Peptides against a protein of PDB entry 3OAK. Designs and how they scored, part 36

Target 1, 145 residues: chain A of PDB entry 3OAK
Amino acid sequence: DDLEQYLDEKILRLKDEMNIAAQLDIDTLNKRIETGDTSLIAMQKVKLLPKVVSVLSKANLADTILDNNLLQSVRIWLEPLPDGSLPSFEIQKSLFAALNDLPVKTEHLKESGLGRVVIFYTKSKRVEAQLARLAEKLIAEWTRP

## One batch from the design tools (peptide; aimed at target 1 I119)

Design b1_p25_8 (made by RFdiffusion4)
Pose (drawn by RFdiffusion4):
Formats: structure tokens, C-alpha cells, sequence
Structure b1_p25_8 (pose): chain A 145 residues (1-145), chain P 25 residues (1-25)
């Protein structure tokens, strides 16, 4: 019905917006490298983050989020950037906190590649200790026999 | 460098992820 299509469209729009924001930040960081212009900063993901957090925190949107592979975009947001730098602390913390609340299944991890990037957060030297503990906790919740 | 270290960590994470996928199969 219309309501279900409306919710799917809401999540699909957010997925595309998240992808555009990630790609624009990546372009900015490549541009920052090719041209050593130190004033260039990547802020599109940070600007969109409240909208992403608002959607991820709604329990009644969990099915729609999971069914439409929005977690693929979340993985993109957590990936290290071309120079090896991580996204801002606010992005990391907001996204991990939201993942703690979502009923993520193996199929979602498979389609999103989210598991791979969370393992990276348990090894990275640039990740704050409390977020590493959250990543390890999530890895544990997902590697249950 | 930070880039090289990130590439190494990402390769390790990829290997561990492949193992987890095999276990799920």
C-alpha cells in the first residue's frame, strides 16, 4: 500500500543522499591531495548526519532500513577515506550507537559489507578506545554460533 | 604512512570477513 511505498521511498532517498554525501567528501579529500590546498575539509557527511541519526533511531523503521540495505550506506560512511583518515568521531559514535539498537542479521551483514568495516574499527590505531569496545561488542553479537 | 597502515588493516579485516562468511555457509 501507499504507506509501505512511502517508507521504502524515504529510506531509498536517504540511501542515495548518504551516498552522494560520502562521494562528495571523497572528492574533496582527493582534491585536497592532488592540490595540497589545506583549507579543504569534508563536511557533507557531518551535515547530513542528524537526518541519518533520526531515521536510524526509529524502531518502527527498522524493517524498512534493513530490507532496503541502508546499512550499505552506513558501511560507506564508516570506511577509511583515501588518505587513511577516519570519519569524524561524531559520525562513528552516532552510527555505532544506532547499530547497537538495530536487529541486524547475517543476511544484512552479507549484503551491506558492514561486518568488514566494523572489524577494521577493532584494529585501527586512530579509533578511540570506547568506540573500539563498541565495535568489538558488535562483532561479538554477530559472531554467535 | 596513515594510508599504508589503513590498507594493511583493511586487508586483515577482509581476510577475517571472508572467514566469517565461510562459517555462515
Amino acid sequence: as target 1 above (145 residues)
Amino acid sequence: TMKEQAEKEMAEAQEEWEEILEEWE

Design b1_p25_8_s1 (made by RFdiffusion4, then SolubleMPNN; from b1_p25_8, 12 letters changed)
Fold by OpenDDE base, seed 3:
Structure b1_p25_8_s1 (fold): chain B 145 residues (1-145), chain A 25 residues (1-25)
Amino acid sequence: as target 1 above (145 residues)
Amino acid sequence: SLKEEAEKILEEAEKEWEEWLKKEE
């Protein structure tokens, strides 16, 4: 199916872009740690965030998103940074909101590693209360019998 | 440090996730 192929390619391209953005930010922060240059700021994920949110919010892409394991890239974006800090509040808020509207199943959590990271957000004291509560809600929903 | 704290919590999260997976199996 041409449409299916088109959508797959679209999501896979975004997945690649997300992974690249994450790695570039990691590289930037690692360099910052190494050199002490405080002018180095990781901004690649933030720049790409609007596109990510746009895609994740489209109901017609849900199956393609899940089938292509885009959640792995979402997980990567949510992981703590090299200095131990968390991604920007906006990234956290946007991604958790998107996750709340996706029909995520256990298999998707396993193949993406997202489950572990969301649990992290229920435990970290650095997470804003509203997002911690949302993370808890998601875990509760995903772990229901 | 923040890094050490994050790593510790990640480890705890991993353990909980593994336990959850075992229950689902």
Scores: peptide ipSAE 0.666, ipTM 0.941, DockQ to the pose 0.889
OpenDDE base, seeds 1, 2, 4, 5: peptide ipSAE 0.661, 0.661, 0.664, 0.663; ipTM 0.940, 0.941, 0.941, 0.941

Design b1_p25_8_s2 (made by RFdiffusion4, then SolubleMPNN; from b1_p25_8, 12 letters changed)
Fold by OpenDDE base, seed 4:
Structure b1_p25_8_s2 (fold): chain B 145 residues (1-145), chain A 25 residues (1-25)
Amino acid sequence: as target 1 above (145 residues)
Amino acid sequence: SLKEEAEKILEEAEKEWEEWLKREE
């Protein structure tokens, strides 16, 4: 119906915006690495984060989020950056909080690749303890028989 | 380096994920 189509388009647009933001930040960081210009700051994801959080927090969008594989973009945002660093703490915190409230199923983990990345967050020594614990919680919930 | 460390952990995470997938199938 019209509402369903509207919501799908909304999520797909956000998905595209997230992917673009991620790529722009990657490009910025790669250039920073190449040139040594520390004035180059990757901020595209941070700028878009409020919109992402707003969408992910809406219960009425959960089905649309999962059906359109927005979690793939969430996964992309959580992946390590070209220099091996992690996304900002705020991005991590916000996304993991959102994931904790979503009815994520195994099928969503498979199609998004999110499972591998969340496992990464349970293992990396660069992850804050509170987020590592949350990642562990999520993995435990998602892997329950 | 940070990059090498991240890559190492990603590899470990991939292995665990693959093992999990096998168990779930």
Scores: peptide ipSAE 0.667, ipTM 0.943, DockQ to the pose 0.902
OpenDDE base, seeds 1, 2, 3, 5: peptide ipSAE 0.661, 0.663, 0.667, 0.664; ipTM 0.942, 0.942, 0.943, 0.942

Design b1_p25_8_s3 (made by RFdiffusion4, then SolubleMPNN; from b1_p25_8, 13 letters changed)
Fold by OpenDDE base, seed 3:
Structure b1_p25_8_s3 (fold): chain B 145 residues (1-145), chain A 25 residues (1-25)
Amino acid sequence: as target 1 above (145 residues)
Amino acid sequence: SLKEEAERILEEAEKEWEEWLKREE
């Protein structure tokens, strides 16, 4: 119906925006590495983060979020950057908090590739302890005993 | 380097992810 279509379009637009933000940040950092221009700062994801958090926190959007594979974009945002660094702590914290409240199922992990990246966060020593623990919790919940 | 470390950990994560996928089959 009209509402369902509206919600799908809303989530798909956000998905596109997230993907664009991620790519722009990657491009910025790659250029920074190539040129040595330290004035180049990747801020597109951070700018969009409040909107992402707002959407992910809405219970009435959960089905639409999962059905449209928005978690793929979440995965992209969590991936290491070109220089090997991780996205900002705020991005990590916000996204992991959101993931903790979403009814994520194994099928969503498969189609999004999120599992691999969350495993990364359980293994990297550069991840804050509190987030590493949360990542471990999520993996434990998502994997079948 | 930081990049090399990240790549190494990603490779490890990929292996574990693949193992997880196999268990879910």
Scores: peptide ipSAE 0.682, ipTM 0.944, DockQ to the pose 0.918
OpenDDE base, seeds 1, 2, 4, 5: peptide ipSAE 0.677, 0.678, 0.681, 0.679; ipTM 0.944, 0.944, 0.944, 0.943

Design b1_p25_8_s4 (made by RFdiffusion4, then SolubleMPNN; from b1_p25_8, 12 letters changed)
Fold by OpenDDE base, seed 5:
Structure b1_p25_8_s4 (fold): chain B 145 residues (1-145), chain A 25 residues (1-25)
Amino acid sequence: as target 1 above (145 residues)
Amino acid sequence: SLKEEAEEILKEAEEEWKEWLEKEE
């Protein structure tokens, strides 16, 4: 219906915005590496984060979020950056918190690639201990019957 | 390097993910 279509479009727009933000940050960091210009700072994801958190926290959007594979964009935001570093602690913390409240199923993990990335966070030495534990919690929940 | 380390861990994560998928299916 009209509402369902509206919600789908809303999520798809956010998905696009997230993907663009991620790519812009990647481009910035790649340019920084190439030129050595340390004044180049990737800020696009951080700027968009409040909007992402707002959407992910809305219970009435959960089905729309999962059905439209917004988790793919979440996965992209969590992936290591070109220099091997991780996204900001704030991004990690916010996204993991949001994921903890979503009814994520195996099919969503498959189509988004999120499962692999969350496992990465359980293993990386660059991840804060508290977030590594949260990642482990999520994996445990997702693997439960 | 950080990049090499990240790539290695991603590879390990991929392997574990595949194993997990096999168990769930």
Scores: peptide ipSAE 0.654, ipTM 0.940, DockQ to the pose 0.839
OpenDDE base, seeds 1, 2, 3, 4: peptide ipSAE 0.650, 0.644, 0.654, 0.647; ipTM 0.939, 0.938, 0.940, 0.939

## One batch from the design tools (peptide; aimed at target 1 D83 I119)

Design b1_p26_1 (made by RFdiffusion4)
Pose (drawn by RFdiffusion4):
Structure b1_p26_1 (pose): chain A 145 residues (1-145), chain P 26 residues (1-26)
Amino acid sequence: as target 1 above (145 residues)
Amino acid sequence: DEEFWEEQFEEGEELYEESEKAYEEA
């Protein structure tokens, strides 16, 4: 029905917006490298983050989020950038907190690649200790026999 | 599920090594 299509469209639109924001930040960081222009900063993901957090925090959107592979975009948002730098602390914390609340299943991890990037957060030296503990906790919730 | 998580751990560790190398070069 119309309501279901409306919700799918809402999540699909957010998925594309998140992908555009991540790609624009990557272009900015590559541009920062090719040209050593130190004034260049990547802020598109930060600018869109409140919209992403608002959607991820709605329990009645969990099915739509999971069914449409929005977690693929979340994984892209958590991936280290071309120079090895991580996204802002705010992005990391907001995304991990939202993942703690979502009923993520193996199939979602498979389609999103999210498990791979969370493991990276347990090894990275540039990740704050509290967020490493959250990442380890999530890995544990997902590697149950 | 075990094979899936083994692959994810290998790929996650590879990503970590590549990111540490790119970060030191930057």

Design b1_p26_1_s1 (made by RFdiffusion4, then SolubleMPNN; from b1_p26_1, 11 letters changed)
Fold by OpenDDE base, seed 5:
Structure b1_p26_1_s1 (fold): chain B 145 residues (1-145), chain A 26 residues (1-26)
Amino acid sequence: as target 1 above (145 residues)
Amino acid sequence: MEELFKEWEEEGEKLAEEAEKKYEEF
């Protein structure tokens, strides 16, 4: 219906914005690597984070979020950066918190690629202990019958 | 389910190794 279409469009727009932000940050970091210009700082995801958190926290958007594979963009935001570094602590913490409240199913993990990336956070030696525990908690919940 | 997460575990470990290699390079 009209409401469903409106919500779909809203989520798809956010998905696009998230993907653009991620790519811009990647471009910035790649240029930093190539030129050695340490003044180049990736800030696009951080700027958009409040909007992402706001949307992910709305219970009435859960179905729309999952149906439109917004988790793919969440996965992209969590991936290691070109220099091997991780997204900011705040991004990690905010996204893991949001994921904890979503009714994520195996199918959503498959279509988004999020399963592999969250497991990565349980394996990486550079992830903060508290966030590694959150990642482990999510994996445990998602593997339940 | 178990097999799927086992595959993701292997891939996740590989991703961690690759990320560490890149981080040490820079």
Scores: peptide ipSAE 0.577, ipTM 0.926, DockQ to the pose 0.866
OpenDDE base, seeds 1, 2, 3, 4: peptide ipSAE 0.568, 0.577, 0.573, 0.574; ipTM 0.924, 0.926, 0.925, 0.925

Design b1_p26_1_s3 (made by RFdiffusion4, then SolubleMPNN; from b1_p26_1, 13 letters changed)
Fold by OpenDDE base, seed 4:
Structure b1_p26_1_s3 (fold): chain B 145 residues (1-145), chain A 26 residues (1-26)
Amino acid sequence: as target 1 above (145 residues)
Amino acid sequence: MEELWEKFRKEGEELAEKAEELYEKF
C-alpha cells in the first residue's frame, strides 16, 4: 500500500532524525565534560521535539510508530545523559504524554528497551513527581493481563 | 510476562543506580 509505505518512510526518517539529535547532544555533553566548556549546550533534541510531538500525537500513526520501533528512539531520548542528568523536563513530559496515548504492548517495550527506562523513571530520585506517577501508571497498565 | 518485567525492573534499577553515581560524580 502506497500510503502505508509513505507513513513507514516518514516514521523511519523521524526515527533517524531523533537518533541523530540524541547522539549530537551526547557528543556535546561529552565534550562539555572533557573540556569544561560550560557554554556547550545540548539543544538538538529540544529543537526536534515539536516535530516528534506532532507525529506521536497522531492517532492514525500509532500502528506505524509501533511497527517501526520509533519507541526505540523515544527510549533513547529518555535515557539519562553522560553526566547522569536527565533530558529536559519538557522532553520527558512530552514523551510520557505521548506514551500514555499509544497502545503500547509488551513486544514494543521489549524491542525498544523502553520497559527498563520507564521503570528507571519510577526509581529515579530526580524525576518530577508528576512524571514518576505517570511512569508508574504506564507500568501498571502495561503489566495488566 | 512476569519474567520479562522482572528483567525490566532489575535493569531499570541498575540504570537508576548508574545514573545517580554519574550525577554525583559530575
Scores: peptide ipSAE 0.666, ipTM 0.943, DockQ to the pose 0.934
OpenDDE base, seeds 1, 2, 3, 5: peptide ipSAE 0.663, 0.660, 0.660, 0.663; ipTM 0.942, 0.941, 0.941, 0.942

Design b1_p26_1_s4 (made by RFdiffusion4, then SolubleMPNN; from b1_p26_1, 13 letters changed)
Fold by OpenDDE base, seed 4:
Structure b1_p26_1_s4 (fold): chain B 145 residues (1-145), chain A 26 residues (1-26)
Amino acid sequence: as target 1 above (145 residues)
Amino acid sequence: MQELWEEWEREGEELAKEAEEKYEKF
């Protein structure tokens, strides 16, 4: 119906915005690596984060989020950056919190690629302990019999 | 499902190694 169509379009627009933000940050950091210009700062994801959190926190959008594979964009935002650094602590914390409240199924993990990335956060030496624990919690929930 | 998660675990570990190598390089 009209509402479903509206919600789909809303999520797909956000998905596109998230992907653009991620790519812009990647481009910035790649340029920083290539030029050595340490004044180049990747801030696009951080600027968009409040909007992302707002959408992910809405229970009535859960099905639309999952059906439109917004988790693919969440995965992209969680991936390590070109220089091996991690997204900001706030991004990690916010996204893991949001994931914890979504009814994520194996099919969503497969189509988004999120599974291996969350495991990455349990393996990385540079992830904050509290976030590593959150990642472990998610994996435990997703692998629950 | 077990095989799937085992694959993701291997891939996640590899991603961690790659990220660490890059981080130490830059």
Scores: peptide ipSAE 0.695, ipTM 0.948, DockQ to the pose 0.920
OpenDDE base, seeds 1, 2, 3, 5: peptide ipSAE 0.693, 0.695, 0.694, 0.695; ipTM 0.947, 0.948, 0.948, 0.948

Design b1_p26_2 (made by RFdiffusion4)
Pose (drawn by RFdiffusion4):
Structure b1_p26_2 (pose): chain A 145 residues (1-145), chain P 26 residues (1-26)
Amino acid sequence: as target 1 above (145 residues)
Amino acid sequence: SLAEELQEQRDEDLEEAEEEREERAE
C-alpha cells in the first residue's frame, strides 16, 4: 500500500543522500591530496548526520531500514577515507549507538558488509577506546553460535 | 590490507549506486 511505499521511498532516498555525501567527502579528501590545499575539509556527512540519526533511531522504521540495505550506506560512512583517516567522532558514536538498538541479522551483515568495517574499529589505533568497546560488543552480539 | 580492501569495496558500491541513479533518472 501507499504507506509502505512511502516508507521504502523515505529510506531509499536517505540511502542515496548518504552515498552522495560520502562520495563528495571522498572527492574533497582526494582533491586535498592531489592539491595540498589545507583549507579543504569534508563536512557533507557531518551535515547530513542529524537526518540519518533521526531515521535510525525510530523503532517503527527498523524493518524498512533493514529490508532496504540502509546499513550498506552506514558501512560506507564508517570506512576509513583514502588517506587512512576515520570519519568524525560524532559520526562514529552516533552510528554505533544506533546499531546497538537495531535488530541486525546475519543476512543484513552479509548484504551491507557492515561486519567487516566494525572489525576494523576493533583494530584501529585512531579509534577512541569507548567506541572500540562498543564495536567489540557489537561483534560479540553478531558472532553468537 | 583490510583498510585498502574496505576502500575498494566502498568505491565499487558507490559507483554502482551512481549508475543506478543515472538509470532511474532516464

Design b1_p26_2_s1 (made by RFdiffusion4, then SolubleMPNN; from b1_p26_2, 10 letters changed)
Fold by OpenDDE base, seed 5:
Structure b1_p26_2_s1 (fold): chain B 145 residues (1-145), chain A 26 residues (1-26)
Amino acid sequence: as target 1 above (145 residues)
Amino acid sequence: SLEEELQEERKKELEEAKKELEEREK
């Protein structure tokens, strides 16, 4: 199906962009740690965030998002950075909000590793209370009988 | 630790993703 192929390619391209952004930010922060150059700022994910949020919010893309394991890249974006810090508050907030509207199933959590990372957010002292509550909400939804 | 495991897994996954992208662009 032409439409299905188009949508798959669209999501896969975004996934690639997300992965690139993640790696670039990681590289920037590693270099910052290595050199002590505090002028180095990881900005690639923040720059791409509006596009990510836009795609994740489209109901007609939900199946394509889940089928292509875009949640793996979402998980990667949420993971702690090399210096132990978390992604920006805005990234966390936006992604958790977007996740709340997706029909995530157990199989998607397993293949992406997202569940494990979200649990991390419920426990981490580095996470703002409001985001920890969002994480808890997601876990509750995903573990419903 | 969990963070160490996540860092290691992420590194591998991003490396794989990079390779896949390179293959698609050949």
Scores: peptide ipSAE 0.554, ipTM 0.915, DockQ to the pose 0.790
OpenDDE base, seeds 1, 2, 3, 4: peptide ipSAE 0.533, 0.552, 0.547, 0.553; ipTM 0.910, 0.914, 0.913, 0.915

Design b1_p26_2_s2 (made by RFdiffusion4, then SolubleMPNN; from b1_p26_2, 13 letters changed)
Fold by OpenDDE base, seed 5:
Structure b1_p26_2_s2 (fold): chain B 145 residues (1-145), chain A 26 residues (1-26)
Amino acid sequence: as target 1 above (145 residues)
Amino acid sequence: SLEEELQEERKKELEEQKKKLEEEKK
C-alpha cells in the first residue's frame, strides 16, 4: 500500500546515502595515502551517523529495514578501511547497539554478509574490548536455537 | 586473511555501487 511504499523508499534512500558516504570516505583515505596530505579527514559517515541511528532505532521500521537489506550498508560501514584502520569507535558502538534491538534472522545475515563481519570483530586485536564483547553478544543471539 | 578478503570484496562492491548510482543520475 501507500505507506509500505513510502517506507520502502525511505529506507532505500538511506541505503544509498550510506553507501555513498562509505565510498566518499574510502576515496578520501585513499587520496590521503597517495598524497600524504594528512589534512584529509574522512567525515561522511560520521556526518550521516545520527540519521542512521535514528532510523535503525524505530521499531515500526524494523521490517522495512530488514526486507530492503539495509544491513548490507551497515556491514559496509563496519568493514576495515583502506589504511587498515577500523571505522570510528562511535560508529562501531552505535551500530552494534542498533543491531542489538533488531529482530535479525539468519536469512538477513546471509543476504547482507553482516554475520561474517561481526565475527571479524570478535577476533580482531584492533577492536576495543567492550565492542568485541558486544559483537560476541550479537553472534550468540543470532545463533540461538 | 579474513580482513584481506573482506577488503578486496568490499572494494569491488562499492565501486560497482558507485558506478550504478552515477549512471542512474544521468
Scores: peptide ipSAE 0.370, ipTM 0.801, DockQ to the pose 0.628
OpenDDE base, seeds 1, 2, 3, 4: peptide ipSAE 0.356, 0.368, 0.358, 0.357; ipTM 0.795, 0.800, 0.791, 0.795

Design b1_p26_2_s3 (made by RFdiffusion4, then SolubleMPNN; from b1_p26_2, 14 letters changed)
Fold by OpenDDE base, seed 5:
Structure b1_p26_2_s3 (fold): chain B 145 residues (1-145), chain A 26 residues (1-26)
Amino acid sequence: as target 1 above (145 residues)
Amino acid sequence: SMEEELQEERKKELEKQKEELKKKKE
């Protein structure tokens, strides 16, 4: 219906924005590596983060979020960056918190690849202990019988 | 390593999505 279509479009727009933000940050960091210009700072994801958190926190959007594979963009935001660094602590914390409240199913993990990335966070020595614990919690919840 | 694999997949996926977005806007 009209509402469903509206919500789908809203989520798809956000998905596009997230992907663009991720790519722009990658481009910035690649240029930083190539030129040595340390004044180049990747800020696009940080700028968009409040909007992402706002959308992910709305219970009435959960089905639309999952059906449109927004979790793929969440996964992308969590992946290691070209310089070997991880996304900012705030991005990690915000996304893990948001994921904890979503009714994520196995099928969503498969189509997004999110499960594999979260497992990475349980193993990485560069991840803050508190976030590693959150990642472990998510994995435990998603693998419950 | 897992990190290297994720980075490679990230690059491929983002490039694909970027191209798809461009096509939709044309």
Scores: peptide ipSAE 0.385, ipTM 0.800, DockQ to the pose 0.824
OpenDDE base, seeds 1, 2, 3, 4: peptide ipSAE 0.379, 0.380, 0.373, 0.372; ipTM 0.799, 0.800, 0.789, 0.794

Design b1_p26_2_s4 (made by RFdiffusion4, then SolubleMPNN; from b1_p26_2, 12 letters changed)
Fold by OpenDDE base, seed 5:
Structure b1_p26_2_s4 (fold): chain B 145 residues (1-145), chain A 26 residues (1-26)
Amino acid sequence: as target 1 above (145 residues)
Amino acid sequence: SMEEELQEERKEELEKAKKELEEKKK
């Protein structure tokens, strides 16, 4: 199926881009820590965020997103950074909002590790209260019968 | 800690992703 193949390739390309952005930001922050150069700012994820949000919001891409484990890259984007900080508030807000509209199942949580990261957000004191509540909402939805 | 575990897992996954991407570019 040409359409299915196209959609798979589209999502896999985005997944690659997300992983690259994550690694570049990590590298930037590690260098910042190493050198003390405060002019080094991690911006790659922020630059790519609009595209990520656009894709995650498309209902017709939901199955492709889940089947290709794009949630693994979402999880990576949400994880704490080398300097102990969290990704920007906007990244957190956008991704949690997108997750709220996806038909995430237990199998997707297992293969992506997303569940554990979201649980982290329910417990972390570094997370804004509004996002902690959203994380709790997601956990409740994913654990209900 | 959970944070340390997440950091370690991410490192491993990104390393795998990097390797896979390199293979795609060959």
Scores: peptide ipSAE 0.599, ipTM 0.924, DockQ to the pose 0.853
OpenDDE base, seeds 1, 2, 3, 4: peptide ipSAE 0.588, 0.592, 0.596, 0.594; ipTM 0.922, 0.923, 0.924, 0.923

Design b1_p26_3 (made by RFdiffusion4)
Pose (drawn by RFdiffusion4):
Structure b1_p26_3 (pose): chain A 145 residues (1-145), chain P 26 residues (1-26)
Amino acid sequence: as target 1 above (145 residues)
Amino acid sequence: SEMEERIEETEKELEEAEEEYEELFE
């Protein structure tokens, strides 16, 4: 019905917006490298983050989020950038806190590649200790026999 | 340089993460 299509569209629009924002930040960081212009900063993901957090924190949107592979975009947001730098602390913390609340299943991890990037957060030297503990906790919640 | 060292370390971490992902999720 219309309501279900409306919710799917809401999540699908957010997925595309998140992808555009990640790609624009990547372009900015590549541009920053090709041209050593030190004033260039990547802020599109940070600007969109409140909208992403608002959607991810609604329990009644969990099915729609999971069914439409929005977690693929979340994985993109957590990936290290071309120079090896990580996204801002606020993005990392907000996304991990939201993942702690979502009923993520193996099929979602498979389609999103989210599990791979969370393992990276348990090995990275540039990740704050509390977020590493959150990442380890999530890996544990997902590697249950 | 510092940027090159960070990139090299990130490549190592990603390679290890990929290997571990194959063991846990594949």

Design b1_p26_3_s1 (made by RFdiffusion4, then SolubleMPNN; from b1_p26_3, 9 letters changed)
Fold by OpenDDE base, seed 4:
Structure b1_p26_3_s1 (fold): chain B 145 residues (1-145), chain A 26 residues (1-26)
Amino acid sequence: as target 1 above (145 residues)
Amino acid sequence: SELEKLQEETEKVLAESEEEYKKLFE
């Protein structure tokens, strides 16, 4: 119906915007590595984060989010950066909080690749303890029979 | 270099994460 179509398009647009933001940040950091110009700062994801959080927090969008594989973009946003660093703490915190409230199923993990990345956050020594614990919680929930 | 160390550490943990993912989800 019209509403369903509208919501699908909304989520797909956000998905595209997220992917673009991620790539722009990657490009910025790659250039920073190449040139040594420390004034180059990756800010695209941070700028878009409020919009992402707004969408992810809406219960009425959960089905649309999951059906359109927005979690793939969430995964991309959580992936380590070219310089080996992690996305900002705020991005991590916001996305993990959102994931905790979504009815994520195994099928969504497979189609998004999110499972591996969340496992990474349970292992990396550069992840804040509170987020590592949340990552562990999510993995435990997602691996339950 | 410090950059290389960070990259190598990240790659190592990613590899370990991939292996664990296979065990848990596949």
Scores: peptide ipSAE 0.709, ipTM 0.955, DockQ to the pose 0.947
OpenDDE base, seeds 1, 2, 3, 5: peptide ipSAE 0.706, 0.707, 0.709, 0.707; ipTM 0.954, 0.954, 0.955, 0.954

Design b1_p26_3_s2 (made by RFdiffusion4, then SolubleMPNN; from b1_p26_3, 7 letters changed)
Fold by OpenDDE base, seed 4:
Structure b1_p26_3_s2 (fold): chain B 145 residues (1-145), chain A 26 residues (1-26)
Amino acid sequence: as target 1 above (145 residues)
Amino acid sequence: SELEERRRETERILKEAEEEYEKLFE
């Protein structure tokens, strides 16, 4: 119906915006590495984060989020950066919190690639302990029969 | 360099994560 279509379009637009933000930040950091210009700061994801959090926190959007594979964009935002660092702590914290409240199924993990990245967060020494524990919790839930 | 080491470490952990993912989800 009209509402369902509206919600789908809303999520797909956000998905596109997230992907663009991620790529812009990657480009910025790659240029920073290449040129040594430390004044180049990647901030596109941070700027968009409030909107992402707002959408992910709405229970009534859960089905739309999962059906449209928004988790793929969440995965992209969580991936390590070109310099080997991780996205900001706030991005990590916000996204993991949102994931904890979503009814994520195995099929969603496979189509998004999110499972692999979350496992990375259970293993990396650069992840804050609290988030590593949350990542472990998620993996345990997602692999539970 | 520090940058190179960080990238190598990240890549190593990503690879390990991939292997573990295969075991847990497939």
Scores: peptide ipSAE 0.730, ipTM 0.958, DockQ to the pose 0.919
OpenDDE base, seeds 1, 2, 3, 5: peptide ipSAE 0.727, 0.729, 0.728, 0.728; ipTM 0.958, 0.958, 0.958, 0.958

Design b1_p26_3_s3 (made by RFdiffusion4, then SolubleMPNN; from b1_p26_3, 9 letters changed)
Fold by OpenDDE base, seed 3:
Structure b1_p26_3_s3 (fold): chain B 145 residues (1-145), chain A 26 residues (1-26)
Amino acid sequence: as target 1 above (145 residues)
Amino acid sequence: SELEKLQKETKEILEEAEEEYEKLFE
């Protein structure tokens, strides 16, 4: 219906915005590596984060989020950066919190590649302990029979 | 270099994560 179509378009627009933000940050950090200019800071994802959190936190958007594979963009946002660093703590915290409330199924994990990335967060020593524990919780939930 | 060390470490953990993912989800 009209509402469903509206919501789909809303999520797809956000998905595009997220992907663009991620790419811009990647470009920034690649340039930083190439030029040695340490003043170059990736900030596009952080700037968009409030909008992402707003959408991900809405229970009535859960189906739309999952059906449109927004988790792929979430995965992209969580992936390590070109210099091997991780996205900001705030991004990690916000996204993991949102994931904790979404009815994520195995099909969504495979479709998005999110499972691999979350497992990474259980293993990386550069992840804050609280988020590593949350990542472990998510993996445990997602691997339940 | 420090950069290379970080990149290598991250890559290795990603590989471990991939292996574990395959076992758990596929």
Scores: peptide ipSAE 0.702, ipTM 0.954, DockQ to the pose 0.921
OpenDDE base, seeds 1, 2, 4, 5: peptide ipSAE 0.657, 0.661, 0.662, 0.658; ipTM 0.943, 0.944, 0.944, 0.943

